# Designs tried in a protein design run: peptides against a protein of PDB entry 4CIC. Part 33

Target 1, 148 residues: chain A of PDB entry 4CIC
Amino acid sequence: KVSTKGHYGVQAMFDLAQHFGEGPVSLKSIAERQGLSEPYLEQLIAVLRKAGLVKSVRGAQGGYILAREPRDIKVGDIIRVLEGPIAPVESVSQDDPEHSLKFDFSVTKSVWEKVKKSIEEVLDSITLADMLKDAEEAQMAQGYMYYI
Target 2, 147 residues: chain B of PDB entry 4CIC
Amino acid sequence: KVSTKGHYGVQAMFDLAQHFGEGPVSLKSIAERQGLSEPYLEQLIAVLRKAGLVKSVRGAQGGYILAREPRDIKVGDIIRVLEGPIAPVESVSQDDPEHSLKFDFSVTKSVWEKVKKSIEEVLDSITLADMLKDAEEAQMAQGYMYY

## One batch from the design tools (peptide; aimed at target 1 K1 S3)

Design b2_p18_1_s2 (made by RFdiffusion4, then SolubleMPNN; from b2_p18_1, 9 letters changed)
Fold by OpenDDE base, seed 2:
Structure b2_p18_1_s2 (fold): chain B 148 residues (1-148), chain C 147 residues (1-147), chain A 18 residues (1-18)
Amino acid sequence: as target 1 above (148 residues)
Amino acid sequence: as target 2 above (147 residues)
Amino acid sequence: FKGSIIKLLDDDEPAAYE
């Protein structure tokens, strides 16, 4: 399961992508549109801002914008910022050094590394621009179905 | 992160695969080899047994065996049994029906569905037999470095 | 708790009995 943090982070970034070029978006408006609590969104945005994915705009019409074009932000970038490295397996805490029968850990680790790589490849293959395009296509498809 | 449950489940199943054809393996021996608590392993094995991936053998030399050949058990099968369907996104609990602004959920959902599919493809591409082969190759490679 | 994306982790950590 993608963490709630990663999920909502991608939603918030996608909301900012939808408004890219329209000026700053308020956290309140993002929270309302994405069904997020404003305090939770503030925490997410703070992390995203610190990572340079989001910029804060000050003033009466202040808010947040994407720091880069949607095409230059991968879903993988968002996830890495919010959740850190995609770890397929919890690193079993090294705390019990003695009974770490090291041997069988290698093969199972390789399985999870393959999973990690696959997830990374998928998430790095999807940009916010791709998501915008998919949204437009979906909206067009719905629009055509209502006119028939 | 693969759950501790999924991780240890795969380890336990792999241990059983390594002993496939040698007869029943005790939970104690699996627990010792895999660094698992025996009570935790009992819970995992109970689920795996109920799903028909593991068989219990009764008697003095009783224990557990794989219910199928290692080639017929995918890692994905183990994970699905232990963790259920690979859900890329936590189903946000349906509890707040009102503010489910349904619309933007479709595109983000598609991202997670792609992730899910990719995970499933990977996990379904790996059998316990593949893991055994990888272990043998790793063991051979280590053996050659010592000579 | 460093949020790993894939909470495949059932939080069934057995409660460490203090």
Scores: peptide ipSAE 0.038, ipTM 0.798, DockQ to the pose 0.118
OpenDDE base, seeds 1, 3, 4, 5: peptide ipSAE 0.045, 0.034, 0.034, 0.034; ipTM 0.794, 0.794, 0.797, 0.799; seeds 1, 3, 4, 5 fail the geometry check

Design b2_p18_1_s3 (made by RFdiffusion4, then SolubleMPNN; from b2_p18_1, 10 letters changed)
Fold by OpenDDE base, seed 3:
Structure b2_p18_1_s3 (fold): chain B 148 residues (1-148), chain C 147 residues (1-147), chain A 18 residues (1-18)
Amino acid sequence: as target 1 above (148 residues)
Amino acid sequence: as target 2 above (147 residues)
Amino acid sequence: FDGSIIKLLDSDEPAAYE
């Protein structure tokens, strides 16, 4: 599941990556740039901080920074922190205990496990540094379209 | 998480694949084997039928059959029919219209597009025939563990 | 039903039988 939480979490982390090395960024500034509510962003940042992906800096110019370099943070790391393990089909069995999906249809499970593995491989192949590079390339491409 | 709808849809289609060539299967029998409610299965089958993946057979021995051979039905075909196109994250904006994701963060979109493509490639690489083969292999492996 | 990857992954919501 890439929830809204995962999506916005990646956006917030990417914003922090864009400002990496420039000092602490306020939650307000991230919220404004990313189109997020500040209270929602506070919740996301709290989780990311607890997981050690983000650090809080105190002071008059306080805020948040990445806890690691952009190259050392995978998109998969962000998603796992926010969403938990990329579970394929969560067994519907928790809410209706009587309809225990008794038939562990190993074959259908295997399909979803393949999907899971594929998602994990993709997300673990992309770092915040890769995203920064892609953003720079996109900006350069836009800049070149105005000069031609 | 694949939706419950997608998951059960694949299960129902797989059940029909296991009985392919044996004639029509009743919804009741599929529901019993797959642990689904019959009303829920009726809804799934209605969608699958409309999409041309399943055929209804009328008569005293009526029921449902696959509309195509198991080798000609991809898991991706089933999921697209039941869930629609695997769209990237664009529609997060529908539930909170005030938070128009104004910033077309092309970069974040590209991440989800890569994930989408990867999912599609996996699901389009698996047919119901492949699933049948995997089931046969699993049954044989279980049989060999008891000997 | 907007077939977003997010919904494909989130749709544990039982389709409300309306």
Scores: peptide ipSAE 0.060, ipTM 0.791, DockQ to the pose 0.159
OpenDDE base, seeds 1, 2, 4, 5: peptide ipSAE 0.070, 0.067, 0.061, 0.067; ipTM 0.792, 0.799, 0.796, 0.797; seeds 1, 2, 4, 5 fail the geometry check

Design b2_p18_1_s4 (made by RFdiffusion4, then SolubleMPNN; from b2_p18_1, 11 letters changed)
Fold by OpenDDE base, seed 2:
Structure b2_p18_1_s4 (fold): chain B 148 residues (1-148), chain C 147 residues (1-147), chain A 18 residues (1-18)
Amino acid sequence: as target 1 above (148 residues)
Amino acid sequence: as target 2 above (147 residues)
Amino acid sequence: FDGPIITLLDDDSPAAYY
């Protein structure tokens, strides 16, 4: 499972990407469109803002915007901000003194490091701009199915 | 994070792979070598046995063995047995009727499906035999540092 | 679908990511 944080964080950032250039988006509107609780979204946005992925705009039309263009935000950047470094396995405590245990732990750890690397590569290969493009393509495909 | 189930399951299966051909291994000995609680390992082994990855041997020298050769067991097979199908995201309830939510959900879902696929590919590319080989290579490398 | 959920959970417990 992608954590609820990662999942909803990517959804919220994608919503902001869809509105990029249209001005500030209210948390309420994001929450409504993404099926998120507003209080939960507020927590996510606070983290994303602190990390410099989102900007707060003040005023009557205040809200949030992406701090960078959608092409300059990777999904991996969002996940690392919300969830920290993608760690496949907790560093099992280094403290088991027996050489055999350390070795078995080393090989098993290498499996999870490979998984981590693969996840990072995938998440770093996808930008919010790629997601926007995929959305446009899917929307066009749906539009054609209703005309047949 | 790999689930505790997946992590310990792979460790237990790797321990059984290291002893493959040497006869049955007791849960106690696996638990001791892998730093696992014996009761927790018993639960994992029960699942692995039911899935046909492990066999129980009865008798005074009873215990567990791999049901297949280490080369015929992928890490992905172990994970799928213990944790089920690698699902990147909980299927957020299909029930939000608004078209926009479904669409945003679709694109976001595709990201997680790509992650899932990549993980499956990695885990399915690694066998217990590969892990044994990596272990032997690491053991040899450590042996050379002591000379 | 009860599959191993790659929980990118920050929680320092081994159980958190799957």
Scores: peptide ipSAE 0.034, ipTM 0.796, DockQ to the pose 0.320; fails the geometry check
OpenDDE base, seeds 1, 3, 4, 5: peptide ipSAE 0.034, 0.032, 0.032, 0.033; ipTM 0.792, 0.790, 0.794, 0.793; seeds 1, 3, 4, 5 fail the geometry check

Design b2_p18_2 (made by RFdiffusion4)
Pose (drawn by RFdiffusion4):
Structure b2_p18_2 (pose): chain A 133 residues (1-84, 100-148), chain B 132 residues (1-84, 100-147), chain P 18 residues (1-18)
Amino acid sequence: KVSTKGHYGVQAMFDLAQHFGEGPVSLKSIAERQGLSEPYLEQLIAVLRKAGLVKSVRGAQGGYILAREPRDIKVGDIIRVLEGSLKFDFSVTKSVWEKVKKSIEEVLDSITLADMLKDAEEAQMAQGYMYYI
Amino acid sequence: KVSTKGHYGVQAMFDLAQHFGEGPVSLKSIAERQGLSEPYLEQLIAVLRKAGLVKSVRGAQGGYILAREPRDIKVGDIIRVLEGSLKFDFSVTKSVWEKVKKSIEEVLDSITLADMLKDAEEAQMAQGYMYY
Amino acid sequence: SIELTLGIEITGLTLEIS
């Protein structure tokens, strides 16, 4: 199960990546395109801004832009920002979960926002029918 | 975050794997060794039994044993047993989470209870210091 | 939230066990 925070955090950062070249966009526009609650987004952006992943701009077309290029933002970076008598007895079971954790970390560090932009272009495109192989 | 069910389900199955050659063990003994609540364990075992992963034995010093050899039980098998207008718009974000899901499935399908038994032996051993 | 049909919840990268 993916947390609301992870899903919305990545969605919002991806929406900003899709508008990076064009410039700042309002939070309202992000919420509208992504189907997110504005209050929740406001809180999310606040953390991403403190983390240096997004920045605010004061322009007419003010609003928010990515603070780093998409190629320099791993999905794992976004997730890391959002996430917060005695004796030793080794647990093999826990070691299995550590392996699960490591594999997740590997996948999320292997994908950048730029990679997601490239995938978005390829998957949602249109073309003449003869070119589908 | 790992659910209570996944953690306790795997713990209990692994305890049974550690006692597979010796024979049946009571649920109380599993709960004691693994630090588990007996009521929760009983409910857990009931599902595992229905799925053919564990079996009850009448015996005298009867109890519960694995229904398949450890080498034939993937950790992923245990997890799978315990777990249960319109338009199309592709979500690249969801595709990321599908990749995460795939990698977890791959890790859990690559580890059997036999693998865990081998790891348990290697990690919790003692030997002359010169062999480290 | 998203359901991946697993006994795991992805809330971050730090491993937490119940």

Design b2_p18_2_s1 (made by RFdiffusion4, then SolubleMPNN; from b2_p18_2, 8 letters changed)
Fold by OpenDDE base, seed 5:
Structure b2_p18_2_s1 (fold): chain B 148 residues (1-148), chain C 147 residues (1-147), chain A 18 residues (1-18)
Amino acid sequence: as target 1 above (148 residues)
Amino acid sequence: as target 2 above (147 residues)
Amino acid sequence: KIDLNLLIELDGLKLEIE
């Protein structure tokens, strides 16, 4: 489970990427297409806007657009904005509140740091443009399955 | 945050790796060294034993040992055993219970699958023997700073 | 398939990997 924020944030940004160049998209339309509550989407978009990933366009045909081209926005950029530097939450195990995970063992910490680095590398290797391409390829593959 | 189970499981297995070849280690001694509650460690060890990563030795000097050499146990093996197939907890966002994460968008799912694969590759690339080596190197480096 | 439902709360990333 990706954090709900990360998941929906990537979905909302991907929706904006699909409409990139078509003009501003209303929050209502994004919410409807992505199955998000409009109030929740407003919170996500506010964070993304503050981070400079999204722009607000004012007016009767106002809404939101990507602030940069899809190729210039990594999934990692979206996740970092939405999740923030999560302070090492002392994982108080719900089952053992007395044992704060003292990550005291330097060696075990290094394992998790390697995992973290790997995740970051993957998320930084995927752009919204890559996601658009993957969506197009998937649609074409589905289209070919109907003609056979 | 790694799951508490994953974290403590790796710690317990690493403790057993450090004592590999010295004979059985008591749960009490592992718990004391790793700062774990003994009851929690008993649960972890029971799972690890059932999976064949740990062996129980009976007797007055009984305890637990690694079932395989440290080089033959990956961190990924430990994590897989402890975390199991956690049923897809429908992440009911506490804040929006009505929106079940419909992973309906095939493209977003593919992103997370790539992340998952990368994590698996990393965890499968690290053995308990690698961790032992890293610990030895770290101890040597600290020893050189004191001189 | 490692169903690593790894709740990796990495630094900022609450990734529940199903």
Scores: peptide ipSAE 0.118, ipTM 0.803, DockQ to the pose 0.257; fails the geometry check
OpenDDE base, seeds 1, 2, 3, 4: peptide ipSAE 0.113, 0.114, 0.104, 0.111; ipTM 0.803, 0.804, 0.797, 0.804; seeds 1, 2, 3, 4 fail the geometry check

Design b2_p18_2_s2 (made by RFdiffusion4, then SolubleMPNN; from b2_p18_2, 7 letters changed)
Fold by OpenDDE base, seed 2:
Structure b2_p18_2_s2 (fold): chain B 148 residues (1-148), chain C 147 residues (1-147), chain A 18 residues (1-18)
Amino acid sequence: as target 1 above (148 residues)
Amino acid sequence: as target 2 above (147 residues)
Amino acid sequence: KIDLNLLIDIDGLTLEID
């Protein structure tokens, strides 16, 4: 399970990408479409807005828009913004609170650093525009299967 | 923070790799060297043993050994074994217990699947033998800086 | 330091990457 914040953040940003150019989207509508609680989404959007990935539009038809074109927002950008304020949840495995990862074994650390780098590379290789394209392709493929 | 289980599991397996061919290693000695609690290590070792990555040796000089050569154990193998029984910790963010990841948005899921695949590829590219080599190289580099 | 504290629980892989 991706961090709930990362997962939902990417979903919310993807929803905004799908509506890019159509005007501001209400948090309520995003929450409904993405299956998120509005309060939770508000927190995510606040972080994303502060980071300059989302803009708030005021008025009766107010809401949120992407601050940049979908092609200019990487999934990695979204994750970095959302995970930055996510204090490392001390995965305090409830089972052994006393054993903080004290032993920085250099070799084992290097394994995780390689994993981290790989994740970053993948997430930085995917834009919201790529996700939009993938969604369109998936919809077209589904549409063709229903007509056969 | 790598899952405590994954991190400690790899550490424990690496400790066993460092002692491979020297005979069985006690859980106590592994725990001391790796900074793990013995009870926690016992749980990890039990899983690793059940998966056939570790063997128990009985007797006065009993303990644990790798069941395979370090070159034949990938980090990915260790992680899969340890994480398999790890029920996906519902990252129940305490803040919103009701929103289980219900919405399998296919596109967002595909992002995480790509991440998963990349992680697996990395972890499967690293053996305990590779880690041993890296440790030796690091020790040599440190030794040369002191002369 | 990009603390990618991605708790990626991918099929049991809970990687909290600090």
Scores: peptide ipSAE 0.093, ipTM 0.797, DockQ to the pose 0.170; fails the geometry check
OpenDDE base, seeds 1, 3, 4, 5: peptide ipSAE 0.089, 0.063, 0.087, 0.077; ipTM 0.792, 0.787, 0.791, 0.791; seeds 1, 3, 4, 5 fail the geometry check

Design b2_p18_2_s3 (made by RFdiffusion4, then SolubleMPNN; from b2_p18_2, 7 letters changed)
Fold by OpenDDE base, seed 4:
Structure b2_p18_2_s3 (fold): chain B 148 residues (1-148), chain C 147 residues (1-147), chain A 18 residues (1-18)
Amino acid sequence: as target 1 above (148 residues)
Amino acid sequence: as target 2 above (147 residues)
Amino acid sequence: KIDLGLLIEIDGLKLEIE
């Protein structure tokens, strides 16, 4: 489970990337295409806008656009904005509230730090432009399957 | 958050690795050293035992041992055993129960698959023996700070 | 197929990787 926020946030940003250069896109149209509730999407877009990843355009044809080119937005940038500075939440196990993870075990911490670093490297290696390319390749592959 | 199970499971397995070759360790002693509740640890150990990562030794000096050498147990093996095949829990966002993640978006799925693969590679690259070595190095480094 | 559903909360990132 990528957090629902992270998942839908990347999905919404990808929708905006697909329409990049076509002008502002309404939240309603994004919500419809991505199968998201409009109120939930509004919350995500508000966070993304505040972080400078999305711009709001006012007017009759108003809506949202990417604030930067798709190549200049990493998936990692989107996730960091939506999830915030990932503070080590003391995982109070719901099942044992008395034993806070005393994260005092330096060796186990180092394992998770390595995992974290690996995730960050992957997410920072993928841009919205890369996702657009992958989508185009997938669509071409599907198109070829329909024409054969 | 590594799942509490994954985190504590790795911690418990690491404790058993530190005592590998010294004979069986009681759950009580592991719980005390690792700051875990004994009942919670018992559940973790039961899963790990069933998966063949831990052995139970019966008797007056009974307890638990690693079923394999520390070098033959990856962190990834421990996590896979404890987390199970995580069925795609439809993350019903508590905040929006009506919109199940229709995972239909192939491109976003591929991003998460890349992340998953990267995590698996990292966890499969670390053994309990590697963790023992890291602990020894850290202890030596701390010992040098006290002199 | 290692379905590592890792609920990785790494620094507050709850990644449940299915």
Scores: peptide ipSAE 0.103, ipTM 0.812, DockQ to the pose 0.263; fails the geometry check
OpenDDE base, seeds 1, 2, 3, 5: peptide ipSAE 0.101, 0.090, 0.091, 0.090; ipTM 0.810, 0.814, 0.810, 0.812; seeds 1, 2, 3, 5 fail the geometry check

Design b2_p18_2_s4 (made by RFdiffusion4, then SolubleMPNN; from b2_p18_2, 8 letters changed)
Fold by OpenDDE base, seed 1:
Structure b2_p18_2_s4 (fold): chain B 148 residues (1-148), chain C 147 residues (1-147), chain A 18 residues (1-18)
Amino acid sequence: as target 1 above (148 residues)
Amino acid sequence: as target 2 above (147 residues)
Amino acid sequence: KIDLGLLIELDGLKLEID
């Protein structure tokens, strides 16, 4: 379960990547294309802007652009900005708040650290440019299926 | 954030692995060693037993044992039993419950599928026997630092 | 299909992995 915030944040950043070099995109247009509420998207974009992943362009044709090239933005960068550091956080179960994971059992901790590292490696291996390429390949594959 | 359930479940299973071959272990003793409440542990063990990872032994010296050798139980098996299938579940943000992840954007979905696959591979690569070995190595390393 | 519902709450990332 990627948080809704992380999921939508990656979607919004990907939308900006698709329009990279075309000028600023309005939040309204991103919200419409990605099926997001505009107020929610405003909150996400505010965080992403503060982190230097997005730039605001002012004026009548104002909106947002990626602050860097798509190849220079990892999915991991987006997730870290929105969700914080990718750490296995010990969840206090809502069902038993008194059972704080007090027992940092070293061996079980090592399992979760391995999981964390694996997630980080995956997310840091994928750029917005990689996602753009994957989208293009998917579109081409669909186009070929209609002509056969 | 491994759920508390997943975390404690792995701890309980690891405790049973440490005592594998020594006979049945009481829930009370597991709870004490692992810092768990006994009632909570009973719930976890009930699920693990139903899944065939744990066996109950009846009698005055009754308790629980692993149903299989530690080498034949993956961490992934434990997590699947306790948490259900590892799917990227679209979390409804508590902050905006109306924003259900309705948009299955194919490209973003592929990212999460890669993450899922990576997690599964890691969890399926670790057995309770591997954890036992790691614990032994850690104990030996601590022993050598004191000399 | 091994559906591992691991709610990995990564630091801020609630990865509910179904």
Scores: peptide ipSAE 0.094, ipTM 0.803, DockQ to the pose 0.274; fails the geometry check
OpenDDE base, seeds 2, 3, 4, 5: peptide ipSAE 0.093, 0.088, 0.072, 0.084; ipTM 0.806, 0.799, 0.797, 0.803; seeds 2, 3, 4, 5 fail the geometry check

Design b2_p18_3 (made by RFdiffusion4)
Pose (drawn by RFdiffusion4):
Order: sequence, then C-alpha cells, then structure tokens
Structure b2_p18_3 (pose): chain A 133 residues (1-84, 100-148), chain B 132 residues (1-84, 100-147), chain P 18 residues (1-18)
Amino acid sequence: KVSTKGHYGVQAMFDLAQHFGEGPVSLKSIAERQGLSEPYLEQLIAVLRKAGLVKSVRGAQGGYILAREPRDIKVGDIIRVLEGSLKFDFSVTKSVWEKVKKSIEEVLDSITLADMLKDAEEAQMAQGYMYYI
Amino acid sequence: KVSTKGHYGVQAMFDLAQHFGEGPVSLKSIAERQGLSEPYLEQLIAVLRKAGLVKSVRGAQGGYILAREPRDIKVGDIIRVLEGSLKFDFSVTKSVWEKVKKSIEEVLDSITLADMLKDAEEAQMAQGYMYY
Amino acid sequence: SLDLSTYSLQISSTDDLP
C-alpha cells in the first residue's frame, strides 16, 4: 500500500517537473490537473518548500516551481523529506524486512524526476502506426 | 511499515521451520518463543492451514508442523496467502510504484524458509575468537 | 484480530503529513 502522502507528494513534484521550463504554476492548477485536494496540497508544498525542493515566486505568473532541476531530484529524496530488561536477540525475520527496505530504497533512488519526464514522453505519445514495433 | 500479519505470519512459519525435523509443536510454544498473542496466532494458523502451508497432527505430543519442506516455501508464498465516466490516463507516478512492488516481490520470492534457517545458524553462532 | 483484506506493507508508513 502506498500512503496518500507519498502518492500525492510525487504526483505534485512530477507536475512541477512537467512545467519546470515554462515557469511557475499555481497550486490550484496542480490540484486541478492531478485531482488533489487543495488543502492537502497546500500542506504538502509547505514541507517540500522548507526542504528546498520547491520555491515560491512573486510574479504575475507567480506560483511554485521546482527548486532543483528534475535530474537532481530522486523520487527517494521526495519520500525521505515527507517521512519522519534489555537484551539482544537477532531476528532473521526482521533481516528479511531490512532486505525489502533496501530494495525499495534502491528503486526509488534510481529514478529521478527527469527519468519520469522521459518516460511520460514515451508512454503517452502518438505516432504513425507503422512505427510500433 | 510492515503489517502485524506479515510480521507474525513469517515469525510463526519460521518457528515451525526451526522445529521441522523434531516434529509437531503446540501453538502455545510458538506464541511463547516468538512473543505472540495466542488468539492472533490461532487465527493466523487457521489460514495457513487452509492454504496447505501448515498441518495439524493428532499425536499425543502432537501440534502443528510445516506441510511442505522449508526449501519449498518462499517468504513471498506466505505473504501471498495472508493477503487478499471512464477514461484512460497513464500515470507515470503509478508506474514508479509498480516498480517498487516488483522489487519487493523479487526479494520475497528469492528467500525461502530454508534460506532463513541457514542465515539463522550463521548469524547466531558462537566460535573461537580467532575465527572471526 | 487478523485482517486478510489488506497489504502486508505500507509505503510511507503513514498518510499523515509532518
């Protein structure tokens, strides 16, 4: 199961990545395109701003823009920002879960917002039929 | 975050794997060694039994034992047993989560109860210090 | 009580924002 915060955090950061070259966009526009609740997005952006992942701009087309280029933002970075009598007895079971955790970390650190932009272009494109191989 | 059911399901199955050669053990003994609640364990075992992963034995010192050898039970098998208008718009974000899901499936399918038994022996051993 | 209708893993551990 993916948490609401992980899904919406990545969705919103990806929407900003899709508009990075064009400039700032409003939070309302992000919520509209992504189907997110504005109040929840406002709170999410506040954390991402404090983390230096997004920045606000005061322009006519003010609004929000990525604070770092998409190629310099791993999906794992976004997730890391959003997340927060004695004896020893080794648990092999817990070691299995550590391996699961490590593999997830590896996958999320292997994907940047730039990689997602490239995938978005390839997957949702159109072309003459002959070119589908 | 790992669910209570995944954690306790794997713990209980591994306890049975540690006692596979010796024979059946009671549910009380599993609950005691693993720090589990007996009521929760009983519910858990019932599903594992229906899935053919564990079997009950009448015996006298009877109880429960694995229904398959540890080498034939993947951790992923245990997890899979315990788990249960319109338009199209591709979501690259969802594709990321699909990759995460695939990697977890791969890790859990690559580890059997036999692998866990081998790891348990190696990690919780004692030996002359010179051999470290 | 055991609930079989759910996943064994949750990624991130909570829906709550910091």

Design b2_p18_3_s1 (made by RFdiffusion4, then SolubleMPNN; from b2_p18_3, 7 letters changed)
Fold by OpenDDE base, seed 4:
Structure b2_p18_3_s1 (fold): chain B 148 residues (1-148), chain C 147 residues (1-147), chain A 18 residues (1-18)
Amino acid sequence: as target 1 above (148 residues)
Amino acid sequence: as target 2 above (147 residues)
Amino acid sequence: MLDLSKDILQIPETDELP
């Protein structure tokens, strides 16, 4: 599972990407379109804003915009901001000395590191622009199915 | 996180791979070497046995062995047995109709499907034999640091 | 089912939202 935060964060960022160049979008409108609670979205957007992926625009038509072009925002960037580094295995925190499972198995660690790397590579290969393109292609494909 | 089950399951299977050809290994000995509770390991081994990845040997020197050669057991096979299919996103169970977030976002779904495929490819590319080789290489490298 | 979010993608819950 991508965390609920990561999942909804990508959805919210994708919504902002769809409106890129149209001006600021209200959190309310994003929440309505994405089926998210506005308070939850506000928390996500606050994190994304602090990370410089989103900008707040003030005024009567205030709201949020992408801070960068959709092509310059990777899905991996969004996930790292919301969730931190992709970790394949919980590092057993050193603090419980009794259950310090000496994860001395360098070999099992290496397996999970390979998984991590693979996930990172995939998420870093997908931009919001790629997602926009995929959405357009999907809409065109659906549109063709309705016109036939 | 690979689930605790997946993680410890891979460790237990790797321990059995290290002893492959030496005969049956007791759960107690695996538990001691891997730092696992014996009852927890017994549950893992029961699942792995039912899936045909492990065999039980009866007798005074009874225990467990790999059911196949280490080269014929992928990490992906172990994970699928213990955890089921790799799912990148929780399918919101259809049962709560009110919070049926219409995951109508085919596009976001496609992202997670790509992630899933990538994980499957990695886990299916690694066998217990590959892990044994990596362990031998790591031991050799450590041995060279002590000289 | 391998829940990649809970299991594979354990993002350490940093408790402190600032």
Scores: peptide ipSAE 0.057, ipTM 0.804, DockQ to the pose 0.233; fails the geometry check
OpenDDE base, seeds 1, 2, 3, 5: peptide ipSAE 0.046, 0.055, 0.050, 0.053; ipTM 0.797, 0.804, 0.798, 0.800; seeds 1, 2, 3, 5 fail the geometry check

